# Peptides against a protein of PDB entry 7AE7, part 29

Target 1, 321 residues: chain A of PDB entry 7AE7
Amino acid sequence: KVYKDLREFLEVLEQEGQLIRVKEEVNPEPDIAAAGRAAANLGKNQPAVFFEKIKGYKYSVVTNVHGSWQNHALMLGLDKNTSTKDQFYELNRRWDKFPVPPNVVKREAAPCKENVIDKDINLFEILPLYRINEQDGGFYISKASVVTADPEYPDDFNKLNVGTYRIQVKDRDRVGIQALAMHDIAVQLEKAEAENKPLPIAITIGNNPLVTFMASTPVGYNQNEYEFVGALQDGVPMDIVKSDLYDHLYVPAGSEVVLEGHIIPRVRTVEGPFGEFPGSYSGARLQCEVKIDRITHRTNPIFENLYLGIPWTEIDYLMAL

## One batch from the design tools (peptide; made by RFdiffusion4, then SolubleMPNN)

Design b1_p11_1_s2 (from b1_p11_1, 5 letters changed)
Fold by OpenDDE base, seed 4:
Structure b1_p11_1_s2 (fold): chain B 321 residues (1-321), chain A 11 residues (1-11)
Amino acid sequence: as target 1 above (321 residues)
Amino acid sequence: AEFVAPKEFEA
């Protein structure tokens, strides 16, 4: 099984008993995090948790999408009861199929383009934002696949980076991004900032689960994560679409939300603290700031966000491969 | 944080 988008994956998770649907209206805090923790306590077969109604917001949240070995097996299109050994075997077998180039679809064929917001941008209208951890210094987008390119080689598709970075919401149309020196985005940002130029960025939320997986998997600077997604789809290309603002940035065609904008050159603002790991907070520090210039989104977009809590969080599963 | 896949938790 190959998934075009998050929705197809959530449907399979639900069919397989690996998704809990919360139909009652919840408070963003503390209920989302509390329900995520409760789901994590269900043992090894941790389901995704889908919140249909969130007080003060229009749209839904899903968390813990990658939060179990069963969910991971299903992500690979395997039986949910596939052993971890066999999952790894299959992952490695498919990895060797790299590169599998993506299909570039037309704008009108891309679900992420169903709606456009190009003025009066307010992230709080499109994303049900909440504090993931009690001591977080703000609202985080913790499971975005962030698309950037090398500003010296914008047309080199092999240098197109799709990564996962900590993103704090700073304002209606601004986010802080943690671009560490070890990340490919930091190399690209350094080049842009040397010229005092903005770095084009697309922050994609609610993707095909293999996109999210690959965005969180270290690859070479000259390797494209989308070509690995195609490999992990057993040779089936994924669908990408050109961003609206930038000819050189491509986003997953099925993204729930795409935040298009730029990293403001040579600006640093306070970001954090954030509880990346249970019981440990990364301190507040100066980080890059992104201006959001355009949003495209699916109708009734689902905000996929990372579950964080007690050990065996979704991040622990994502890091365990 | 890079989201890495679920290896470690089979301990």
Scores: peptide ipSAE 0.015, ipTM 0.551, DockQ to the pose 0.026; fails the geometry check
Fold by OpenDDE base, seed 2:
Structure b1_p11_1_s2 (fold): chain B 321 residues (1-321), chain A 11 residues (1-11)
Amino acid sequence: as target 1 above (321 residues)
Amino acid sequence: AEFVAPKEFEA
């Protein structure tokens, strides 16, 4: 089975008993994090948790989408009871199909383009933001697939990078991003900053689960994550669409929310702290700042965010592969 | 399973 978007995957998780719906109105804090911790206490078969109503917000949140081996099996379109060994065998078999080029769909066929916000940008109107950990220095977008290109080779599709980075909300239309030197985005940013130019960026939220998986998986600088998604779909291409602001950036056609903007050159602002692991806070550091210039989103967008409860966390499952 | 209240999971 192949999934076009997050919604098709959530439907399967629910059918397989791997999703909990919270239909009552919850407080963003502490209820979202508390319910995530409670779901983790259900043992090895940790379900996703879907919050339909959040006090003070218009839209929904889902957490712990990748938070179990059952969810990983279902992501690969396997039986939920497929052993970890057999999942690894199948993943390795499919990996050898790389590259599988994506399909570029028309704008009118892409669900992520259903709505546009190009004025008075306010992230709090589109994302039900909350503190993940009690000591976090702010609100985080922790499960975004961030799209950037090489500014010297913008038309080289093999250098298009899709990565997962720590993103703190700084203002209504600004986010801090942690671009570490070991990540491909840091190479691309260095090139842009050498010329004092903005780096174009698309921050995509609520994707096909294999996009989120590949964005969290290190690959070579000249390897496109979308071509691995097609390989992991057993040779079925994924659907991408051109960004609205940039001809050289492509986003998943089914993304729930797309934040289009630019990294401001040579600007660094205080970011953090953030609880990356239970009991381990990364200190406050100077990090890059992104200006959000345009938002596209599906009608009634779902904010997918990481669950960072007691180990095994969702991060542990994403990094264990 | 319709899980009703987040508060019931802390009990």
Scores: peptide ipSAE 0.008, ipTM 0.497, DockQ to the pose 0.028
Fold by OpenDDE base, seed 3:
Structure b1_p11_1_s2 (fold): chain B 321 residues (1-321), chain A 11 residues (1-11)
Amino acid sequence: as target 1 above (321 residues)
Amino acid sequence: AEFVAPKEFEA
């Protein structure tokens, strides 16, 4: 099976008994993190947790989407009881199908374009933000697929980067982003900052699970993550659409939320701390800052965020691949 | 990426 979006995957997880639906209103803190920890304690068959109602917010949250081998099997469109060995074999077999170019769809055909916010940007109105860990220095967007391009070669689709980065909310329309020297985004940012220019960015949230998987998987600088998604879909292209602000940036057509903006050149602000692993906090550092200029989103958008808690965490599964 | 199998499957 191939999934167009997060919603189609969540439907399959629910059908397969790999999704817990919380229908009662919860407090964003500590209830979301506590429920994630409780789900992790269910053993090897860790379900996703979907929160329908969050106090003080309009929209839903889902966590632990990639949090088990059963969920990974289902992501690949396999039986949920497929062995880790057979999952690995199938992943490698499909990897060799690279490249599978994506389909570029029209704006009118892209679910991520159903709603637009282009003034009075407020991230708290669109995302049910919460602290993931008790000691976190703020709210994090921990499972976004971030789209950037090479500013020297903006029309080279092979240099379009889709990556996962640590993102802290700083204000209603500002986020901090951790762009480490080992990431392709850091190379692209260095080129923009050399000329004191903004780097165009699209931060996408709530995607096809293979997009999130590939955004967390290092590939070559001249390899496009969307072309690997098509390979992992056994040769079925994924659907992408142009961003609204930038003709050279393409986003997943099915994204729940797209934050469009720019990295501010040569600006660094305090970010952190964040609990990346139990008992391990990355301290406060000076990091890049993004201005959000436009939001597009699906009606009743689902905020997909990473569960961080007791090992094995969702990040352990995403980093394991 | 190196598939880091959950350590619990090394048994």
Scores: peptide ipSAE 0.016, ipTM 0.554, DockQ to the pose 0.019; fails the geometry check
Fold by OpenDDE base, seed 1:
Structure b1_p11_1_s2 (fold): chain B 321 residues (1-321), chain A 11 residues (1-11)
Amino acid sequence: as target 1 above (321 residues)
Amino acid sequence: AEFVAPKEFEA
């Protein structure tokens, strides 16, 4: 089974008993984090948690989408009771199918393009933002697939990078992003900053679960994560679409929310702290700043965000494969 | 941080 988007995957999780719906209105804090922790305590078969109504917000949140081996099996289109060994075997078998080039769809065919915001941008109107950890220095977007390209080779599709980075909301239309020197985005940013140019960026939220998985998986600088998604889909191409602002950036066609903008050259602002692991906070650091210039989103967008709690956390599962 | 896939800790 292949999933076009997050919604198709959430439907399967629900059918398989791997999703809990919270139908009652919750407070963004502390209820989302508390309910996530409670779901993690349900044992090895940790379900996703879908919050339908959040006080003060219009849209929904889902957490813990990748938070169990059952969810990983289902992501691969396997039986939910498939052993970790058999999941690993199947993952490796499919990995050898790389590259599987994505299908580029028309703008009109991409669900992520259903709605556009290009004026008076306010992230709080689109994303039900909350503190993931009690001591977080702000609101984090922790499960985004961030799309950037090599500014020297913008037309080289093999240099298109889709990565997962720590993103703190800084203002209505600004986010901090952690681009470490070891990340492909840092190489691309260095080239842009050498010329004092903005680096084009698309921050995509609520994706096909294999996109989120591959964005969290290190690959070579000249390897495209979307071509691995197609491999992991057992040779079925994924659907991508051009960003609205940039002809060289492609985003998942089914993304719930796409934040298009630029990394401001040679600007660093304080970001953090963030609880990356239970009981461990990364300190505040100077990080890159992104200006959001355009938002596209599905109607009634789902904010997929990371669950952080007692191990095994969702991060532990995303890193385990 | 790049989400590095946790190596299976075979418990």
Scores: peptide ipSAE 0.015, ipTM 0.551, DockQ to the pose 0.025; fails the geometry check

Design b1_p11_1_s3 (from b1_p11_1, 6 letters changed)
Fold by OpenDDE base, seed 4:
Structure b1_p11_1_s3 (fold): chain B 321 residues (1-321), chain A 11 residues (1-11)
Amino acid sequence: as target 1 above (321 residues)
Amino acid sequence: AEFVAPKTFAA
């Protein structure tokens, strides 16, 4: 099976008994993190946790989507009981199908374009933001697929980067992003900042699970993650759509939320602390700042966020494969 | 940290 979006995957997770639906109203803190920890403690068959109602927010949260081998098998469109060995075999077999170019769909065919916010942007109205860890210095978007391009080669689709970066919410329309020197986004940002230009960015949330998987998988600077998604879909192209602000940025057509904006050149603000791994808080550092200029989103958008707790967490599963 | 896909931790 191939998934167009997060919703199709969540439906399969629910059908397969790999999703817990929390229907009661929860507090953003500590209940989301506590329930994520509880789900992680259910053993090897860790379900996704879907929070339908969050106090003070309109929309839902889902966490631990990639949090088990069963969820990973289902992501690959395999039987949930597929052995880890067979999952790796199938992953490797499909990897060799690279490149599989994506389909560019029309704007009217892209679910991520159902709603537009281009003024009075407030991230708190769209995303049920919470602290993931008790000691976190703020609210984090930890499972976004961030789209950037090479500013010298904006039309080179092979240099289009889809990566996962630590994103701290700074204001209603601003986020901090951790762009480390080893990341492709840092190379692209360096080029933009050399000319004191903004770097165009699209922060996509709630994607096809293979997009999230590939955004988290290191690939070559001249390799497009969407072409790997098509490979991992066993040769079925994924659907992408042009961003609203930038002709050279393409986002997953099925994204729940797309934050379009720019990295502000040569601005650094305090980001963190964040609990990356149990017992390791990254200290507060000066990091890049993104201005959000436009939001597109599905009706009743689902905020997919990473559960970061005691190993084995979703990140450990996402790093293991 | 980059969110790393499940591939890397189990090896």
Scores: peptide ipSAE 0.017, ipTM 0.557, DockQ to the pose 0.029; fails the geometry check
Fold by OpenDDE base, seed 1:
Structure b1_p11_1_s3 (fold): chain B 321 residues (1-321), chain A 11 residues (1-11)
Amino acid sequence: as target 1 above (321 residues)
Amino acid sequence: AEFVAPKTFAA
């Protein structure tokens, strides 16, 4: 089975008994993190946790989507009881199908374009933000697929980068992003900052689970993560759509939320602390700052966020593949 | 945390 979006995957997780729905209203803190920890303690078959109602917010949260080997098997469209060995075998077999170019869909065909916010941007109105860990210095978006391009080669689709980065909410329309020197985004940012230009960015939230998987997976600078998603879909192309602000940035057509904006050149602001896996806190550091200029989102957007806690957590499964 | 992608353990 291939999934167009997060919603199709969550439906399968629910059908397979790998999703818990919390239908009662919860407090964003501490209830989301507490329920995530409780779900992680259910043993090897850790379900996703879907919070339908969050006090003070309009929309839902899902966590622990990749939080088990069963969820990984289902992500690959395999039986949930497929052995880890057979999952790896199938993953490797499909990896050799690279490249599988994505389908570029029209704006009107992309669910991520159902709603637009282009003024008075407030991330708190769209995302049910909460502290993931008790000692976090703020709210984090921890499972976004961040799209950037080479500013020297903006039309080179092979240099389009889709990565996962630590993102702290800094203001209603600003986020801090951790772009380390080893990341492709850092190379692209260096080129933009050399010219004192903004780096165009699209921060995508709530994706096809293979997009999230590939955005977490290091690939070559001249390799496109979407072409690997198509490979991992056993040769079925994924659907992408042009961003609203930038002709050279493409986002997953099915994203729940797309934050479009720019990295402010030569600006660094305090970010952190954040509770890292396996429960160590990273200190506060100076990080890049993104201005959000436009939001597109699905109707009733689902905020997919990472669950962090005691191993094995979602991040362990997302690092063990 | 650097979301370090799952290093595909080559089986």
Scores: peptide ipSAE 0.016, ipTM 0.555, DockQ to the pose 0.026; fails the geometry check
Fold by OpenDDE base, seed 3:
Structure b1_p11_1_s3 (fold): chain B 321 residues (1-321), chain A 11 residues (1-11)
Amino acid sequence: as target 1 above (321 residues)
Amino acid sequence: AEFVAPKTFAA
């Protein structure tokens, strides 16, 4: 089984008994984080949690999508009861199929292009934002697949980077991003900042589960994460589409939300704190700032976000394979 | 869950 988008995966999770649907209206705080903790305490078979109604917001949230070995087996299109060992062997077998180039679809064929916001941008109208941890310094987008390119080689598709980075919401149209020196995005940003140029960026939310998996998996600077997604789909190409602002940036065709903008050159602002692990906060630091210039989104977009809590959490499953 | 060691894919 191959999934085109998050919605096809959530349907399978629900059919397999690996998704809890919360139909009652919840408070964004503390209810989302509390329900995530409760789901994590259900033992080894942790379901995803889908919140249909959130007080003060129009759209839904889903958490803990990758939060179990059963969910991970289903992501690979395997039986949910596939052993961790057999999942690992199958992952390795499929990895050797790299590269599998993606299909570039037309704009009109991409679900992420159903709606456009190009003025009066307000992230709070599109994303049901909440504090993940009680002591967080703000609202975080913790499960985005961030697309950037090499500004010296914008047409080199092998240098297109799709990574997961810590993103704090700073304003209606601004986010802080943690670009560490060991990340490919930091190499690309350094090149842009050397010339005092903005770095084009697309922050994609609610993706095909293998895109999210590959965005959390380190690969070589000259290796494209989408070509690994095709490999992990057992040789079936994934669908991508050009961004609206940039001819050289490609986003997953099925993304729930795409935030298009730029990293502001040579600007650093306070970001954090964030609870990476229970009782372990990374201190507040000066981080990069992104201006959001355009949003595209599916009708009734689903905000996919990480649940962070006591191990084993969703992040532990994403990093453990 | 059995800890599956992260496969460090050699870059």
Scores: peptide ipSAE 0.008, ipTM 0.545, DockQ to the pose 0.019
Fold by OpenDDE base, seed 2:
Structure b1_p11_1_s3 (fold): chain B 321 residues (1-321), chain A 11 residues (1-11)
Amino acid sequence: as target 1 above (321 residues)
Amino acid sequence: AEFVAPKTFAA
């Protein structure tokens, strides 16, 4: 089975008994993080947790989407009881199908374009933001697939990067982003900053689970993550759409929310602390700052965010590959 | 199964 978007995957997780739906209104803090920890305590088959109603917010949150080997098997369109060994064999078999180029769909066919916000941008109106860890210095977007291009080669599709980065909300229309020197985004940012130019960026939230998987998987600088998504779909292309602000940036057609903007050149602001791993906080550091200039979103967008808690967190499943 | 969030998530 292949999934077009997060919603098709959540439907399968629910059918397979791998999703808990919380229908009662919850407080953003501490209830979301507490319910995630409680779900992790249910054993080895950790379900996703879907919060339908959050006090003070209009929209829903889902967490722990990749939080088990069963969810990982289902992501690959396999039986949920497929062994870890057989999942790895299937991943390796499909990896050899690279590259599988994506389909570029029309704007009218892309669910991520159903609604537009281009003025009075407020991230708190579109995302039910909460602190993941008690000691976090703010609200984090921890499971975004971030799209950037090479500023010297903006039309080279092989240099289009889709990565997962730590993102702190700094204001209504600003986020901090951790661009480490080992990441492809840092190479692209260095080129833009050398000329004192903004780096175009699209921060995508609530994707096809294989997009989120590939955004968390290191690949070569001249390899496109979307072409690996098609390979991992056993040769079925994924659907992408052109961003609204930039002709050279493409986003997943089914994204729940797309934040379009730019990294401000040569600006660094305090970011953190954040609980990266259970019991370890990275100290506050100076990090890059993104201005959000436009939002597109699906009707009733789902905020997908990372669950962090007990060892074998969702990040451990995303990095254990 | 309707997961009724146990009121005791305050642990």
Scores: peptide ipSAE 0.007, ipTM 0.520, DockQ to the pose 0.030

Design b1_p11_1_s4 (from b1_p11_1, 6 letters changed)
Fold by OpenDDE base, seed 1:
Structure b1_p11_1_s4 (fold): chain B 321 residues (1-321), chain A 11 residues (1-11)
Amino acid sequence: as target 1 above (321 residues)
Amino acid sequence: AEFVAPRTFAA
């Protein structure tokens, strides 16, 4: 089975008994983090947790989408009881199908384009933001697939990068992003900053689960993550669409939310602390700052976010392969 | 452990 978007995957998770739907209104804190930790602590068959109603917010949150081997099997379109060994063999078999180029769809065919916000940007109106852990220095977007390109070769599709980065919300229209020197985004940012130019960026939230998986999987600088998604879909291309602001940035057609903007050149602002995947806090550091200039989103967008902490949590499953 | 509703863990 192939999934066009997060919603099709959540439907399968629910059908397979791998999603808990919380219909009652919850508090953003501590209820979301508490439920994420509780789901992780089940030790096996860890479900996704879908919060339909969050106090003070209009939209929903889902956590722990990749939080088990059962969810991972279902992501691959396998039986949920498929062994980790057989999942690994199937993943490797499909990996050899690279490259599988994506389909570029028209704007009108992309669900991520259903709604547009191009003025008075306020992330809090679109995303039910919360602290993932109690001691977090702010609100984090922890499961975004971030799209950037090489500013020297913007039309080279093989240099289009889709990665997962630590993102802290700084203001209504600003986020901090951790671009480490070993990440492809850091190479691209260095080129932009050398010329004192903004780096175009699209921060995509709530994707096809294989997009999220590949964004968390290191690939070569000249390899496109979307072409691996098609490989992992057993040769079925995924659907992408041009960003609204940038002709050279392509986003998943089915994204729940797309934050389009730019990394501000030669600016660094305080980010953190944040509870990391080892269950330890990383200290506050100076990080890059993104200005959000445009938002596109699906009607009733789902904020997919990660719970992380002491292993094993969702991030450990995303990094286990 | 059974999954308990979020409010029961926040208490």
Scores: peptide ipSAE 0.007, ipTM 0.473, DockQ to the pose 0.030
Fold by OpenDDE base, seed 5:
Structure b1_p11_1_s4 (fold): chain B 321 residues (1-321), chain A 11 residues (1-11)
Amino acid sequence: as target 1 above (321 residues)
Amino acid sequence: AEFVAPRTFAA
C-alpha cells in the first residue's frame, strides 16, 4: 500500500485499530498533551490519536501517527504485525531503489492548493495550536517537513532539502525555527545570510507518512528526500507540486497545510523553552525567524503534531528506523 | 539539567 497523503494513512490506521478518534470537544490544553502522554504509555501498540474538535479552533489535530511499530509497518504498507527486523529488512531493500524521482503535478491537481491565504495571515485560524508540553514557552509545530534549497544552486533538485525542525509560533505570521549547524538548512541559510538575502522556505504540515519519515532521516546534502520517499514506496513516485511563491521549491501535493515564506536574514529572536527528548527542557535561545507570506491548505486541514516527552514517544519510533 | 539538543536527524 502506498499513501498519497496523511488522510489515506489515517484511514488505514483506523481500519487496523491503530487510531483513536476523539469526537468530543477537547481543550487544547491540557487535553491534547495529556492524551499524547496517555498514548505514549499504551506500550507497543500505541495508536494515533485524532481529535475532531478542539475548543476555540476550527480544525482537527492528530498526534502519535508514527507512535508505534505497528504504525511504522503500516507506513511501509506492510502488515501491522510485521516484526521490526522484517521492517528493517524491507526498508533497506527499498532504500536501494534510490533515486525514484517524484511526479510534479499541476497546481489544480494538488490538494494542498484547495485554499489560499495571502493576506491577514493568522496561523491560529489554520492550526489548532497548543502547548505540546506543559512548560513549553509557546506553541510548537513539531512535525513539519520543511523545504529549502541551496541559494547558490536553486535549480539543483538534488540540493532541495526536506527536513524536520523545531518550530515555535512567534506571531500570527511568524515562526522561530531551529536551524542547527548540523542541518542542511543551516548550510543553505548561511549562504543566504552571507549575502543578506532571505532564505525561501515552505513549512509543510500533515504529509504522506513517508515524507515525514524521510524529513526526519539524515541523507546526503546532494540527495533529495522525495527521491527516497519514492524508493520507500517500493519505486512508486510521490506527488509534489511547485510552491506558489518560489519556482525552485516543491511541496508534497497532499500536504494538509503549507506555510510559504522566508527566513529573515541575520535576525535572531528568543525561542523556547521546549520539552525535548528524553523529557528534558531545552533552554530559551536565539533562533532564526521565518515570516509567513502565504498559506495554502486542504479544506478542513488536519494539524499533525508530535508529542515529545519521556521515551518511548513517537520521536523514538521515528529515530529507531 | 543538561541541554540535550534534540537530534533532529538532519539529513
Scores: peptide ipSAE 0.019, ipTM 0.579, DockQ to the pose 0.037; fails the geometry check
Fold by OpenDDE base, seed 2:
Structure b1_p11_1_s4 (fold): chain B 321 residues (1-321), chain A 11 residues (1-11)
Amino acid sequence: as target 1 above (321 residues)
Amino acid sequence: AEFVAPRTFAA
């Protein structure tokens, strides 16, 4: 089975008994993180947790989407009881199908374009933001697929990068992003900053689970993550759409939320602390700052965010493959 | 493996 978006995957998780719906209103803190921890303690078959109602917010949150080997099997369109060995074998078999180029769909066919916010941007109106860890220095977007291009070669599709980065909300229309030197985004940012130019960026939230998987998987600088998504879909292309602000940036057609903007050149602001590993907080550091200039989103967008807790967490399952 | 948010390896 292939999924077009997060919603099709959540439907399958629910059908397979791998999703819990919380229908009662919850407090964003501590209830979301507490329920995520409780779900992780349900044994080896940790379900996703879908919060339909969050106090003070309009929209829903889902967490722990990739939080089990069963969820990973289902992501690959396999039986939920497929062994980790057989999942690894199938992953490697499909990897050899690279590259599988994506389909570029029309704007009117892309669910991520259903709604537009281009003025009075407030991230708190579109995302039910909460602290993941009690000691976090702010609200984090921890499961975004971030799209950037090489500013010297913006039309080279092989250099289009889709990565997962630590993102702290700084203001209504600003986020901090951790671009480490080992990440492809850092190479692209260095080129932009050398010229004192903004780096165009699209921060995508609530994607096809294989997009999230590939955004988190290191690939070569001249390899496109979307072409690996098609390979992991056993040769079925994924659907992408052109961003609204930038002709050279393409986003997943089915994204729940797309934050379009730019990294401000040569600006660094305090970011953190964040609980990266259970019991270890990264200190506050100076990080890059993104201005959000436009939002597109699906009607009733789902905020997909990472569950962080004691191993084995969603991050450990994500890192174990 | 889904590389979730980069571990800042404490240097």
Scores: peptide ipSAE 0.023, ipTM 0.613, DockQ to the pose 0.061; fails the geometry check
Fold by OpenDDE base, seed 3:
Structure b1_p11_1_s4 (fold): chain B 321 residues (1-321), chain A 11 residues (1-11)
Amino acid sequence: as target 1 above (321 residues)
Amino acid sequence: AEFVAPRTFAA
């Protein structure tokens, strides 16, 4: 089984008994984080948790999507009871199919383009933001697949980076991003900042589960994460679409929300604190700032976000492969 | 591949 988007995966999780649907209105704090912790404590068979109604918001949240070995088996299109060993062997077998180039679809064929916001941008109107941990210094987008390119080689598709980074919401149209020196985004940002230029960026939320998996998996600087997604789909290409603002950036066609903008050159602002794995807090630091210039989104977008806390959480399952 | 959690988790 191959999934085009998050919605197809959530349907399979629900059919397999690996998704809890919360139909009652919840408070964004502390209810979402509390339910995420409760789901993490269910042992090895941890379900995703889908919140249909959140007080003060219009749209839904899903968490713990990758939060179990059963969910990982289903992500690979395997039986949910597939052993961790057999999942590992199948993952490695498929990895050797790299590269599998993605399909570039037309704008009108991409679900992420159903709606556009190009003025009066307010992230709180499109994302039901909440604190993941009680001591968090703000609202975090913790499961985004962030698309950037090499500003020296913008047309080199092999240098297109799809990564997962810590993102704090700073204002209605601004986010802080943690771009560490070890990350490919930091190399690309250094090149842009040397010329005092903005770095184009697309922050994508609510993706095909293999896109989220590959965005969290380090690969070579000259290896495209989308070509690994096709490999992990056992040779079936994934669908991508050109961003609206940038001809050289491609986003997953099925993304729930796409935040298009730029990293502001040579600007650093306070970000954090945030509760990290395995329940430690990283201190507040000066980090990069992104201005959001355009949003595209599916109708009734689902905010996929990560729960972070005491092991074994979704993050531990993500890092254990 | 070592599944790297959202690279926020590079503790």
Scores: peptide ipSAE 0.020, ipTM 0.616, DockQ to the pose 0.036; fails the geometry check

